# Peptides against a protein of PDB entry 1LOE, part 36

Target 1, 181 residues: chain A of PDB entry 1LOE
Amino acid sequence: TETTSFSITKFGPDQQNLIFQGDGYTTKERLTLTKAVRNTVGRALYSSPIHIWDSKTGNVANFVTSFTFVIDAPNSYNVADGFTFFIAPVDTKPQTGGGYLGVFNSKDYDKTSQTVAVEFDTFYNTAWDPSNGDRHIGIDVNSIKSINTKSWKLQNGKEANVVIAFNAATNVLTVSLTYPN
Target 2, 181 residues: chain A of PDB entry 1LOE as posed
Amino acid sequence: TETTSFSITKFGPDQQNLIFQGDGYTTKERLTLTKAVRNTVGRALYSSPIHIWDSKTGNVANFVTSFTFVIDAPNSYNVADGFTFFIAPVDTKPQTGGGYLGVFNSKDYDKTSQTVAVEFDTFYNTAWDPSNGDRHIGIDVNSIKSINTKSWALQNGKEANVVIAFNAATNVLTVSLTYPN

## One batch from the design tools (peptide; aimed at target 1 S66 F85 N171 S176)

Design b2_p26_7_s1 (made by RFdiffusion4, then SolubleMPNN; from b2_p26_7, 10 letters changed)
Fold by OpenDDE base, seed 1:
Structure b2_p26_7_s1 (fold): chain B 181 residues (1-181), chain A 26 residues (1-26)
Amino acid sequence: as target 1 above (181 residues)
Amino acid sequence: ADYTAEIRITSVSGSSVLSSSNVPPA
């Protein structure tokens, strides 16, 4: 059995177990993916590789992650683009920004991406987002075009609690989001 | 129009377990 676990309640200026990419950084003991400026992409990776799939046996890991986030927009009615929790190859680098959330490059399914993401998408991109135009949570497999979505009401400036769990036996990924305050 | 936003993560945790019992459905 191979296991990994971590917990970060305060993000330090030299957080040893995170790799910061692009505009991602820490301030006031928080991880800031983006500031309220245009054309930026920030990412942070857990620094230790996670053996999530064994190609020899076909075994896939169960995993659970939880986090608290805040989206703080100057204009509550105009908020772009959101962010993701993602799993990608160890050597992953920032990808296309904007509606691609710095994680994908296409709406076409691309198995070479080897990337799974849960998006918290605040901006409607006509080419791939649900037609109702709602802000939404999406499950993205090798494409920015989600395989499944659920409408989500952003509370600007408020903390949201997220839990993401994957059950390998059932191949089911669950996502929950709540605003406790 | 200004569409920008600051995005902050205030806490995070994670765990994973890979074992022979973790087999995807056929």
Scores: peptide ipSAE 0.661, ipTM 0.921, DockQ to the pose 0.901
OpenDDE base, seeds 2, 3, 4, 5: peptide ipSAE 0.644, 0.603, 0.584, 0.611; ipTM 0.917, 0.894, 0.883, 0.902

Design b2_p26_7_s2 (made by RFdiffusion4, then SolubleMPNN; from b2_p26_7, 10 letters changed)
Fold by OpenDDE base, seed 2:
Structure b2_p26_7_s2 (fold): chain B 181 residues (1-181), chain A 26 residues (1-26)
Amino acid sequence: as target 1 above (181 residues)
Amino acid sequence: PDYTAEVRITSISGSSVLSSSNVPPA
């Protein structure tokens, strides 16, 4: 059995277990993926690779992740683009295409990307987002075009609690988002 | 229009367990 666990309640200026990419950085004990500026992409990776799939046996890890986030937009009516929690190969690099949330680069399914993301998407991209135009949570498998979405009402500037769990036995990924206050 | 937003993660935790029992369904 292989296990990995981590907990970061305060993000330090020298957070050894994170790899920062793009404009991602820590300040005030928080991980800031982007500031409220244009044309910015920020990411942070857990520094240790996680063995979530064993090619020899086909086994897939169970995993659970919880985090708290804030999206803080100067204009509550106009908020782009959102962010993702993602799992990708160790050589993953930030992607800069608009609307791709720093993770993907196409709406086309690409199994070679080996990337799964849970998106918290605040901006409607006509080409791939749900037609209702709602801000939404999405499950993205090898594409920015989600395999499943659920409408989500952004509370600008408020903390949201998220739990993401994957059950390998059922092959089900669950996402929960709540605003505690 | 201004569509900018600051995105902050204030905490995160996680765990993973890979074992022989973690076989996805066919």
Scores: peptide ipSAE 0.658, ipTM 0.921, DockQ to the pose 0.909
OpenDDE base, seeds 1, 3, 4, 5: peptide ipSAE 0.636, 0.617, 0.609, 0.621; ipTM 0.910, 0.901, 0.897, 0.907

Design b2_p26_7_s3 (made by RFdiffusion4, then SolubleMPNN; from b2_p26_7, 7 letters changed)
Fold by OpenDDE base, seed 4:
Structure b2_p26_7_s3 (fold): chain B 181 residues (1-181), chain A 26 residues (1-26)
Amino acid sequence: as target 1 above (181 residues)
Amino acid sequence: NDYYAEIRITSMSFSSTLSSSNVPPA
């Protein structure tokens, strides 16, 4: 059995177990992925590789992650683009920004991406997002076009608690989001 | 425009377990 775990309750100025990419940085004990400006892609990677899939055995890890996020936009009705929790190859670099959330480059399935993401998408991209235009949570596998989505109501400037769990035995990934009072 | 937002993560935990029993469906 191979396990990996980490917990960060405060993001320090010199967070040793994170690799910051693009515009990602820490301030005020928080990880800031983006600023309220265009053309920003910020990412943070856990600094150590995580063995999620074993090519020799085919085994896939169970995993659970929880985090609290805040999306703080000048206008609650115009919020772009959102962010993701993602798992990608160790040499992953920021990908296309904007609606691709810095983790994908296409709506077409690309197995070579080897990237799984849970998106918290605040902006409607006609080409791939649910037609209802709702802000949504999406599960993305090798594509920005989610394999499944669920509408989500953004509370601008408020903390949201997220839990993402993957059960390898069932091949089911679950996502929960709550706004605690 | 005013579309873009500041996105912050305030806390995070992660745990993974890889074992021989973690076999996805065929």
Scores: peptide ipSAE 0.677, ipTM 0.935, DockQ to the pose 0.869
OpenDDE base, seeds 1, 2, 3, 5: peptide ipSAE 0.669, 0.660, 0.674, 0.673; ipTM 0.932, 0.925, 0.933, 0.928

Design b2_p26_7_s4 (made by RFdiffusion4, then SolubleMPNN; from b2_p26_7, 9 letters changed)
Fold by OpenDDE base, seed 5:
Structure b2_p26_7_s4 (fold): chain B 181 residues (1-181), chain A 26 residues (1-26)
Amino acid sequence: as target 1 above (181 residues)
Amino acid sequence: ADYTAEYSITSISFSSVLSSSNVPPA
């Protein structure tokens, strides 16, 4: 059995187990993906490769992640594109910004991306987002166009608790989000 | 109008287990 685990409760100014990409950085003990400015993409990667899929046996890992996030938008009605938790190849680099969330490059299925993401989408892109225009959680497999979505009401400036779990035996990914405060 | 926001993570944990029993369905 191969296991990987990490926990970060306070993000330091020199967080050795993270690789920062784009505008991502740490400040005030938080990981800040983007500031409230235009034309910005930030990412952070866990610094060690994770054996999530074994090509020889076909085995896929079970995994669980939990995190707390805060979205601070100057205008609650005009919020930027969103962010993701994602799994991608070890050499992954920032992709298209804006509505593609720096993780994808197409709304068409692209198996070469080898990327799975859970999006917390705060901007309606008419070309691929659910037609109701709601902010939403989405599960993205090799495309910014989610395979499934759930409407979510943003509480600007409040902490949200997220749990994401993948069960390899059932091939089911679950996502929960709560505002405890 | 500008559409901006600060996105921050305050804490995170992750665990992964890969074993011979972790075979995905066909």
Scores: peptide ipSAE 0.720, ipTM 0.951, DockQ to the pose 0.909
OpenDDE base, seeds 1, 2, 3, 4: peptide ipSAE 0.698, 0.714, 0.713, 0.712; ipTM 0.943, 0.948, 0.948, 0.947

## One batch from the design tools (peptide; aimed at target 1 T65 S66 I87)

Design b2_p27_1 (made by RFdiffusion4)
Pose (drawn by RFdiffusion4):
Structure b2_p27_1 (pose): chain A 181 residues (1-181), chain P 27 residues (1-27)
Amino acid sequence: as target 2 above (181 residues)
Amino acid sequence: PERVQPKIEVVNISFSSSLDLTPATST
């Protein structure tokens, strides 16, 4: 049995248990992944590796993560590219920016990726996004093309609370995001 | 719409995991 847990309710200026990649930094008690600036990537990883499954036994971990996040755009219309919570190899580095969300490099399945991410996507990319053109939440496994999506109406500057849970018994990954009110 | 990247912040976060390493046995 192994468990890993942590909570950070207010980020400090020297959050030594995070690894920052790209423009990720902490400011005014928040984890800032991108400022409202063009063509940039920010990533932050929890510093400890987590044992998610075991080859000897074949057992896979149950887990839950929850966080509040804010997307603050200049107005409700010109907003790109989005935000992801991701599970990747211990040595993960930033991948392609823009619509690939710093996490993937292709619309095709890439077995060497070994990452699954839940995206909160705010920009329709004709090549791979749901053709309805809506902003959406997606589950991505080894591709920027989501295996599943749900339209989501972004509330600019507002806090969204999200819970992502994985039940090892069903292999169900559930994502909930709620806007207050 | 024009591609303009917003400010993206995480206000708080928590995580918990549990992995069982007990091997299965039978008779």

Design b2_p27_1_s1 (made by RFdiffusion4, then SolubleMPNN; from b2_p27_1, 12 letters changed)
Fold by OpenDDE base, seed 4:
Structure b2_p27_1_s1 (fold): chain B 181 residues (1-181), chain A 27 residues (1-27)
Amino acid sequence: as target 1 above (181 residues)
Amino acid sequence: MERIQARIDIVSVSGSSELDLTPSTSS
């Protein structure tokens, strides 16, 4: 069995186990994906490749990721765009920004993307987002158009705790989000 | 609709993975 684990509770200025892309950077012990500036895409990758699929056996890894995030906007209206946790090929580069969250380029399924993402989407994109317009968590497989979504109430400026777990045996990805009280 | 970019910070992160390297069996 191959295992990988990491934990970052404070992000340093020289966080060697992360690869920063685009506008992503660390400050004040946090990883800042984006500032409140339009047309920015920031990403951070775990620097070591994770063996998530074994070509010999076809087996897929179980994985669990936990993180705490803060979305801080001048107000709680029209907050754009959200962010993702994603798994992509090792040579992945920032993709289309805005509603594509820097991870995808199309709402059409593109197997060549080889990207799975959990989106925390704060902005309604009529072309692919749930019609109710709710901010939502989405599971994205090779497309910005989520295969499943759940409404989520953004608490502006508050820390949210997320747990993402994948069970390879059942092929089920679970996402939990809580705002601790 | 006006788009207002927000600051997005990750405060902490952890992860783990486990990959079984034995072939799956079936009846």
Scores: peptide ipSAE 0.669, ipTM 0.931, DockQ to the pose 0.813
OpenDDE base, seeds 1, 2, 3, 5: peptide ipSAE 0.669, 0.651, 0.387, 0.402; ipTM 0.930, 0.921, 0.794, 0.807

Design b2_p27_1_s2 (made by RFdiffusion4, then SolubleMPNN; from b2_p27_1, 13 letters changed)
Fold by OpenDDE base, seed 4:
Structure b2_p27_1_s2 (fold): chain B 181 residues (1-181), chain A 27 residues (1-27)
Amino acid sequence: as target 1 above (181 residues)
Amino acid sequence: SERIQAEVRIVSMSGSSELNLTPSTST
């Protein structure tokens, strides 16, 4: 069995186990993916490739990740765009920004993307988002159009705790989000 | 309506993975 683990309790100025892309950077011990400006994409990749699929056996890894995030906007209305946790090929580069969250380029399924993402989407994109317009958590497989979504109430400026777990045996990805009180 | 850009910060993060390298068995 191959295992990988990491823990980052704070993000330092020289966070060697991350690869920063685009506008992503660390400040005040936080990883800032984007600032409140248009046309920016910030990403951070774990610097070591994770063996998530074994070509010999076809087995897929179980994985779990936990993180705390803050979305901070001038107000709680029309907050754009959100962010993702994603798994992509090692040579992945920032993709389309805005509603595509820097991870995808289309709402059409593209197997060549080889990208799975959990989106925390704060902005309604009529072309692919749930019609109710709710901010939502989505599971994205090779497309910005989520295969499943769940409404989520953004608490502007507050820390949210997330747990994402994948069970390879059941092929089920679970996502939990809480705002601690 | 007006699109309001937000700052996204990650406060902390951890992760783990486990990959079974043995073939699955079935009946």
Scores: peptide ipSAE 0.668, ipTM 0.926, DockQ to the pose 0.789
OpenDDE base, seeds 1, 2, 3, 5: peptide ipSAE 0.659, 0.654, 0.656, 0.666; ipTM 0.923, 0.920, 0.922, 0.929

Design b2_p27_1_s3 (made by RFdiffusion4, then SolubleMPNN; from b2_p27_1, 12 letters changed)
Fold by OpenDDE base, seed 1:
Structure b2_p27_1_s3 (fold): chain B 181 residues (1-181), chain A 27 residues (1-27)
Amino acid sequence: as target 1 above (181 residues)
Amino acid sequence: SERIQAEIRIVSISGSSELNLTPSTSS
């Protein structure tokens, strides 16, 4: 069995196990994906490739990720656009910003993207988001149009705890989000 | 009203993965 693990409780100015893309950077021991400035895309990649799919056996890795995030907007109205936790090929580069969250380019299914993302989407895009207009958590497979969503209430400026787990045997991805404070 | 970009920060993160390299079937 091949295993990989990492833990970052404080993000340093020279975080060796992360690759920063676009506007992503570290400050005050936090990873900042974006500032409150329009048309920015920031990403951070774990620097070591993770063997998540074995072509010989067809096996897929079990994985679990836990993280704490803060979305901090000048006000709670029309907060755009959210962010994702994603898995993509090792040579992945930033994709379309805005509603595509820097990880996708289309609402059409595109197998060639080889990207799975859990989105924390704060902005309603009429073309692909759930029609109720709610902020939501979504599971995105090769498309910004989620295969499943759940409404989520943003607490502006508050820390949210997330756990994402994938069970390869059942092919089930679970996501939990809580605001402990 | 106009879209407003938010500051998005990650406070901490951990992760682990486990890949079985022996042939198997799942359902």
Scores: peptide ipSAE 0.672, ipTM 0.931, DockQ to the pose 0.710
OpenDDE base, seeds 2, 3, 4, 5: peptide ipSAE 0.657, 0.659, 0.659, 0.665; ipTM 0.923, 0.925, 0.923, 0.928

Design b2_p27_1_s4 (made by RFdiffusion4, then SolubleMPNN; from b2_p27_1, 12 letters changed)
Fold by OpenDDE base, seed 1:
Structure b2_p27_1_s4 (fold): chain B 181 residues (1-181), chain A 27 residues (1-27)
Amino acid sequence: as target 1 above (181 residues)
Amino acid sequence: MERIQAEVRIVSMSFSSELDLTPETSE
């Protein structure tokens, strides 16, 4: 059995186990993906490859990740765009920004993307988001168009706790989000 | 309304994975 694990309680100025891409950086012990400005894409990758799928056996790894995030905007109206937790090939590079959240380039399924993401989407993109216009959590597989979504109410400037777990045996991914305060 | 850009910060995180390399056994 191959295992991989890491825990970061404070993001240091020289976080050696992370690879920063685009505008991503650390400040005040936090990982800042983007500032409140247009045309920016920030990402952070775990520096060591994670064996999620084994080509010989076809087995997929079970995994769990927990994190706390904050989305801070000048006001709570029309907040853009959100962010994702994602798993992609080791040579992954920043993709289209804005509504594509820097991880996808199309709403059409593209197996070559080899990217799975859990999005925390705060902005309604008519072309692919749920028609109700609600901010939502979505599961994205090789496309920005989620295969499943659930409405979520953003609390601007507040810390949210997330837990994402994947069970390979059942092929079920679960996501929970709570605002403790 | 105007599109309002936001700052996104990650406060803390943890990750763990386990991959069984044993071939699937059938009955």
Scores: peptide ipSAE 0.688, ipTM 0.938, DockQ to the pose 0.827
OpenDDE base, seeds 2, 3, 4, 5: peptide ipSAE 0.669, 0.679, 0.673, 0.685; ipTM 0.928, 0.932, 0.929, 0.939; seeds 2, 3 fail the geometry check

Design b2_p27_2 (made by RFdiffusion4)
Pose (drawn by RFdiffusion4):
Structure b2_p27_2 (pose): chain A 181 residues (1-181), chain P 27 residues (1-27)
Amino acid sequence: as target 2 above (181 residues)
Amino acid sequence: GTGNAKIEVVNISFSSSNSGNTKAYRV
């Protein structure tokens, strides 16, 4: 049995238990992944590796993560590219930016990727996004093309609370985001 | 896209439980 847990309710200026990649930094008690600036990537990883499954027993971890996040755009219309919570190899480095969200390099399945991410996607990319053109939440496994999506109406500058849970008994990954009110 | 939005995480928590430890990933 192995458990890993943590909570950070206010980020400080020297959050030594995070690894920052790209433009990720902490400011005014928040984890800032991108400023409102063009053509950038920011990533932050919890510093400890987490044992998610075991090859000797075949057991897989149950887990829950929750966080509040804000997307703050210049207006409600010109908003790109989005935000992900991702599970990747211990040595993960930033991948392609733009619509690939710093996490993937292809629309095709890439077995060497070894990452699954839940995306909060704010920009329709004709090549792989749901053709309805809506902003959405997706589950991505080794591809930027989501295996499943749900339209989501972005509330600019507002706090969204999200819970992602994985139940090892069913292999169900559930994602909930709520806007207050 | 060219990106034009500020993206912040206000708070976060995580917990996991597993009966084994031979494979590790990072979040």

Design b2_p27_2_s1 (made by RFdiffusion4, then SolubleMPNN; from b2_p27_2, 12 letters changed)
Fold by OpenDDE base, seed 4:
Structure b2_p27_2_s1 (fold): chain B 181 residues (1-181), chain A 27 residues (1-27)
Amino acid sequence: as target 1 above (181 residues)
Amino acid sequence: GTNTAEIRIVSISFSSSNNGSTNQKRI
């Protein structure tokens, strides 16, 4: 069994185990993916590649990640697009921004993307998002069009705690989000 | 043009376990 783990409780100005892409950076001990300006795409990658899929057997690693995020919008009714936690090829680069969250380029399934993401989507894109228009959590597999979604009530400026777990034996990915206050 | 937001990650942890996985990913 091969295991990989990391934990970052405070993001330093020279965070060695992260690769910053686009507008992503650290400030005040936090990772800032986007600023409250138009047309920003920021990403941060764990600097060490992680073995997560066996191309021969098809076996996938179990994983669990937990993180705390804040979406801080000047207007709670206009909150831009949201963000993702994602797993992508080692040479991944920022993809299409806006509703594609910098991770995907199409709503069509593209196995060559090799990208899985959990989106925290704050903007309704008619072409692929749930028709109710709710802000939502989505599970994205090789497409910005989620394979499953659940409505989520954004608390603007508040810390949300997320746990994402994947059980390879059952092929089930779970997502939980809570606001502790 | 007010459709904007700052998105911050306060903390993160990650753990994975596999049995001989060969394909590497970034997260």
Scores: peptide ipSAE 0.552, ipTM 0.865, DockQ to the pose 0.751
OpenDDE base, seeds 1, 2, 3, 5: peptide ipSAE 0.547, 0.546, 0.548, 0.551; ipTM 0.865, 0.867, 0.865, 0.867

Design b2_p27_2_s2 (made by RFdiffusion4, then SolubleMPNN; from b2_p27_2, 14 letters changed)
Fold by OpenDDE base, seed 5:
Structure b2_p27_2_s2 (fold): chain B 181 residues (1-181), chain A 27 residues (1-27)
Amino acid sequence: as target 1 above (181 residues)
Amino acid sequence: GTNTSRIDIVSMSFSSSNNGSTNQRRI
């Protein structure tokens, strides 16, 4: 059995245990995935590879992750696409932006992607998102088209607390989101 | 492509326990 664990409470200007991709960067002790500008993709990866997924057998390790995020749209009626927490191959690079959230390239299932993501989706893409048009949390496996979704009310500019847990014995992924204040 | 948002991560933690997976991944 192997274990991997890390905690970052303040993101420094030289955060050596992260790999920054695209427009991702740190400022004022936060990790900024995107500024309020068009056509940007920002990502950050934990620098150490982990043994969490066997692509041949489909086996996944137990894991839990917690994080706090803020989405701050200058115009609350024109909010952009959102972001993901994802697990991908070690050599992963930014993929298609916009509604694909920089992680996927298709709504069709693509096993070669070898990527699982939890999306926090604030923009309705008619081609693949739930037809009710709600902002939502989604579970994405090798496709931007979620295998399951749940409606979520964005509080613009407020801190949201997220917990994502996977139990390999039960094959259940749990996602919770709260606005404590 | 016309909408904009600033997205910040304030803090995060991660923990995993591997019971046999051998393929490397990044998160």
Scores: peptide ipSAE 0.640, ipTM 0.923, DockQ to the pose 0.716
OpenDDE base, seeds 1, 2, 3, 4: peptide ipSAE 0.628, 0.620, 0.639, 0.625; ipTM 0.917, 0.907, 0.917, 0.915

Design b2_p27_2_s3 (made by RFdiffusion4, then SolubleMPNN; from b2_p27_2, 14 letters changed)
Fold by OpenDDE base, seed 3:
Structure b2_p27_2_s3 (fold): chain B 181 residues (1-181), chain A 27 residues (1-27)
Amino acid sequence: as target 1 above (181 residues)
Amino acid sequence: GSNTSEVRIVSISFSSSNNGNTNQRRI
């Protein structure tokens, strides 16, 4: 069994196990994906590749990730797109299309993208988001159009705790989000 | 005006396990 594990509780200015893309950076011991400015994309990749898929057997690695995030909007009624946790090929590059959360570039299913994401989406895009217009958590497989979504109420400026787990035996991805305070 | 928000990650942990998967990904 091959395992990959890491934990970061304080993000340093020279965080060696992360690759920063776009506007992503660290400040005040936090990983900042975006600042409160227009048309910005920031990403951070774990610096070491992980073995997650066996093309011969079709087996996929199990994984679990836990993280705490804050979305801080100057105007709670004018919040930007949100962010994703994602798994993508090692040569993945930021995508700049509006509403695609820096990860995707189409609502059409594209198996060649080989990208899975969990989105925490705070902006309603009529072309692909749930019609109720709610902010939502979504599971995205090779498309910004989620295969499953659940409404989520953003608490502006508050820390949210997330757990994402994938069970390869059942092919089930689970997501939980809580606000402890 | 425009829609803006700062997104910060406070902490993260990750663990994966496999039995010989060969295709590499980043997260």
Scores: peptide ipSAE 0.589, ipTM 0.892, DockQ to the pose 0.752
OpenDDE base, seeds 1, 2, 4, 5: peptide ipSAE 0.412, 0.406, 0.378, 0.410; ipTM 0.797, 0.792, 0.777, 0.796

Design b2_p27_2_s4 (made by RFdiffusion4, then SolubleMPNN; from b2_p27_2, 13 letters changed)
Fold by OpenDDE base, seed 1:
Structure b2_p27_2_s4 (fold): chain B 181 residues (1-181), chain A 27 residues (1-27)
Amino acid sequence: as target 1 above (181 residues)
Amino acid sequence: GTNTAEIRIVSMSFSSSNNGSTNQKRL
């Protein structure tokens, strides 16, 4: 069994276990993916490659991740676009921005993407998002079009706690989001 | 823009266990 673990309670200016891409950076001990400006994509990758999937045997790793995020929008009623937690090939680079959240390029299933993401989507894209228009959590497998979604109410400027767990034996991915209080 | 937002990650942790997996990924 191979294990990988890390914990970051404060994001430093020289966070050696992260690779920053695009507009992602650290400030005030936090990881900032984007600022409130148009046409930006920011990503951060764990610096050490991890073994997640064996293409020959189909064996997949178990994992659990927990994080706290804040979305701080000048306009609470129109917030674009959200962000993802994602797992992608080791040489991954930023993909299409905007509604594709910098991790995908199409709503069509693309096996070559080899990317799984949990999206926290604040903007309704008619072409692929749930028709009710709700902000939502989505599970994305090789496509920005989620295989499953759940409505989520954004609390602007408030910290949200997330837990994402994958059990390889049951092939079940669980996502929880809470606003403390 | 009127529909933009700042997104910050305050803290995070991660743990994984492989039972023979070999393909490398980043997250």
Scores: peptide ipSAE 0.566, ipTM 0.878, DockQ to the pose 0.721
OpenDDE base, seeds 2, 3, 4, 5: peptide ipSAE 0.557, 0.547, 0.540, 0.555; ipTM 0.867, 0.865, 0.856, 0.871

Design b2_p27_3 (made by RFdiffusion4; failed a check: the pose's geometry)
Pose (drawn by RFdiffusion4):
Structure b2_p27_3 (pose): chain A 181 residues (1-181), chain P 27 residues (1-27)
Amino acid sequence: as target 2 above (181 residues)
Amino acid sequence: SIEVKNISFSSTLAAGTKGTFFPNLFT
């Protein structure tokens, strides 16, 4: 049995248990992944590796993560590219920016990726996004093309509370995001 | 801008929870 847990309710200026990659930094008690600036990537990882499954027993971990996040855009129309919570190898480095969300390099399945991410995507990329053109939440496994999506209406500047849970008994990954009110 | 205001995480790996998703992902 192994458990890993943590909580950070207010980020401080020297959050030593996070690894920052790209433009990720903490400001005014928040974890800032990108400022409202063009063509940038920011990532932050929790510093401890987490044992998610075991080859000797074949057992996989149950887990839950929750967080509040804000997307603040200049207006409701010109908004790119989005935000991900991701599970990747211990040595993960930033991948392609733009619509690939710092996490993937292709629309095709790439076995060497070894990452699954839940995306909160705010820009329609004709090549791989749901053709309806809506902003959406997606589950991505080794590709920027989501295996599943759900349209989501972005509330600019507002707090969204999200819970992602994985039940090892069913292999169900559930994602909930709620806007207050 | 994209900002995270708070976060929590918890995971448990224990006996009796056999699965295929993560082995397929990380092997």

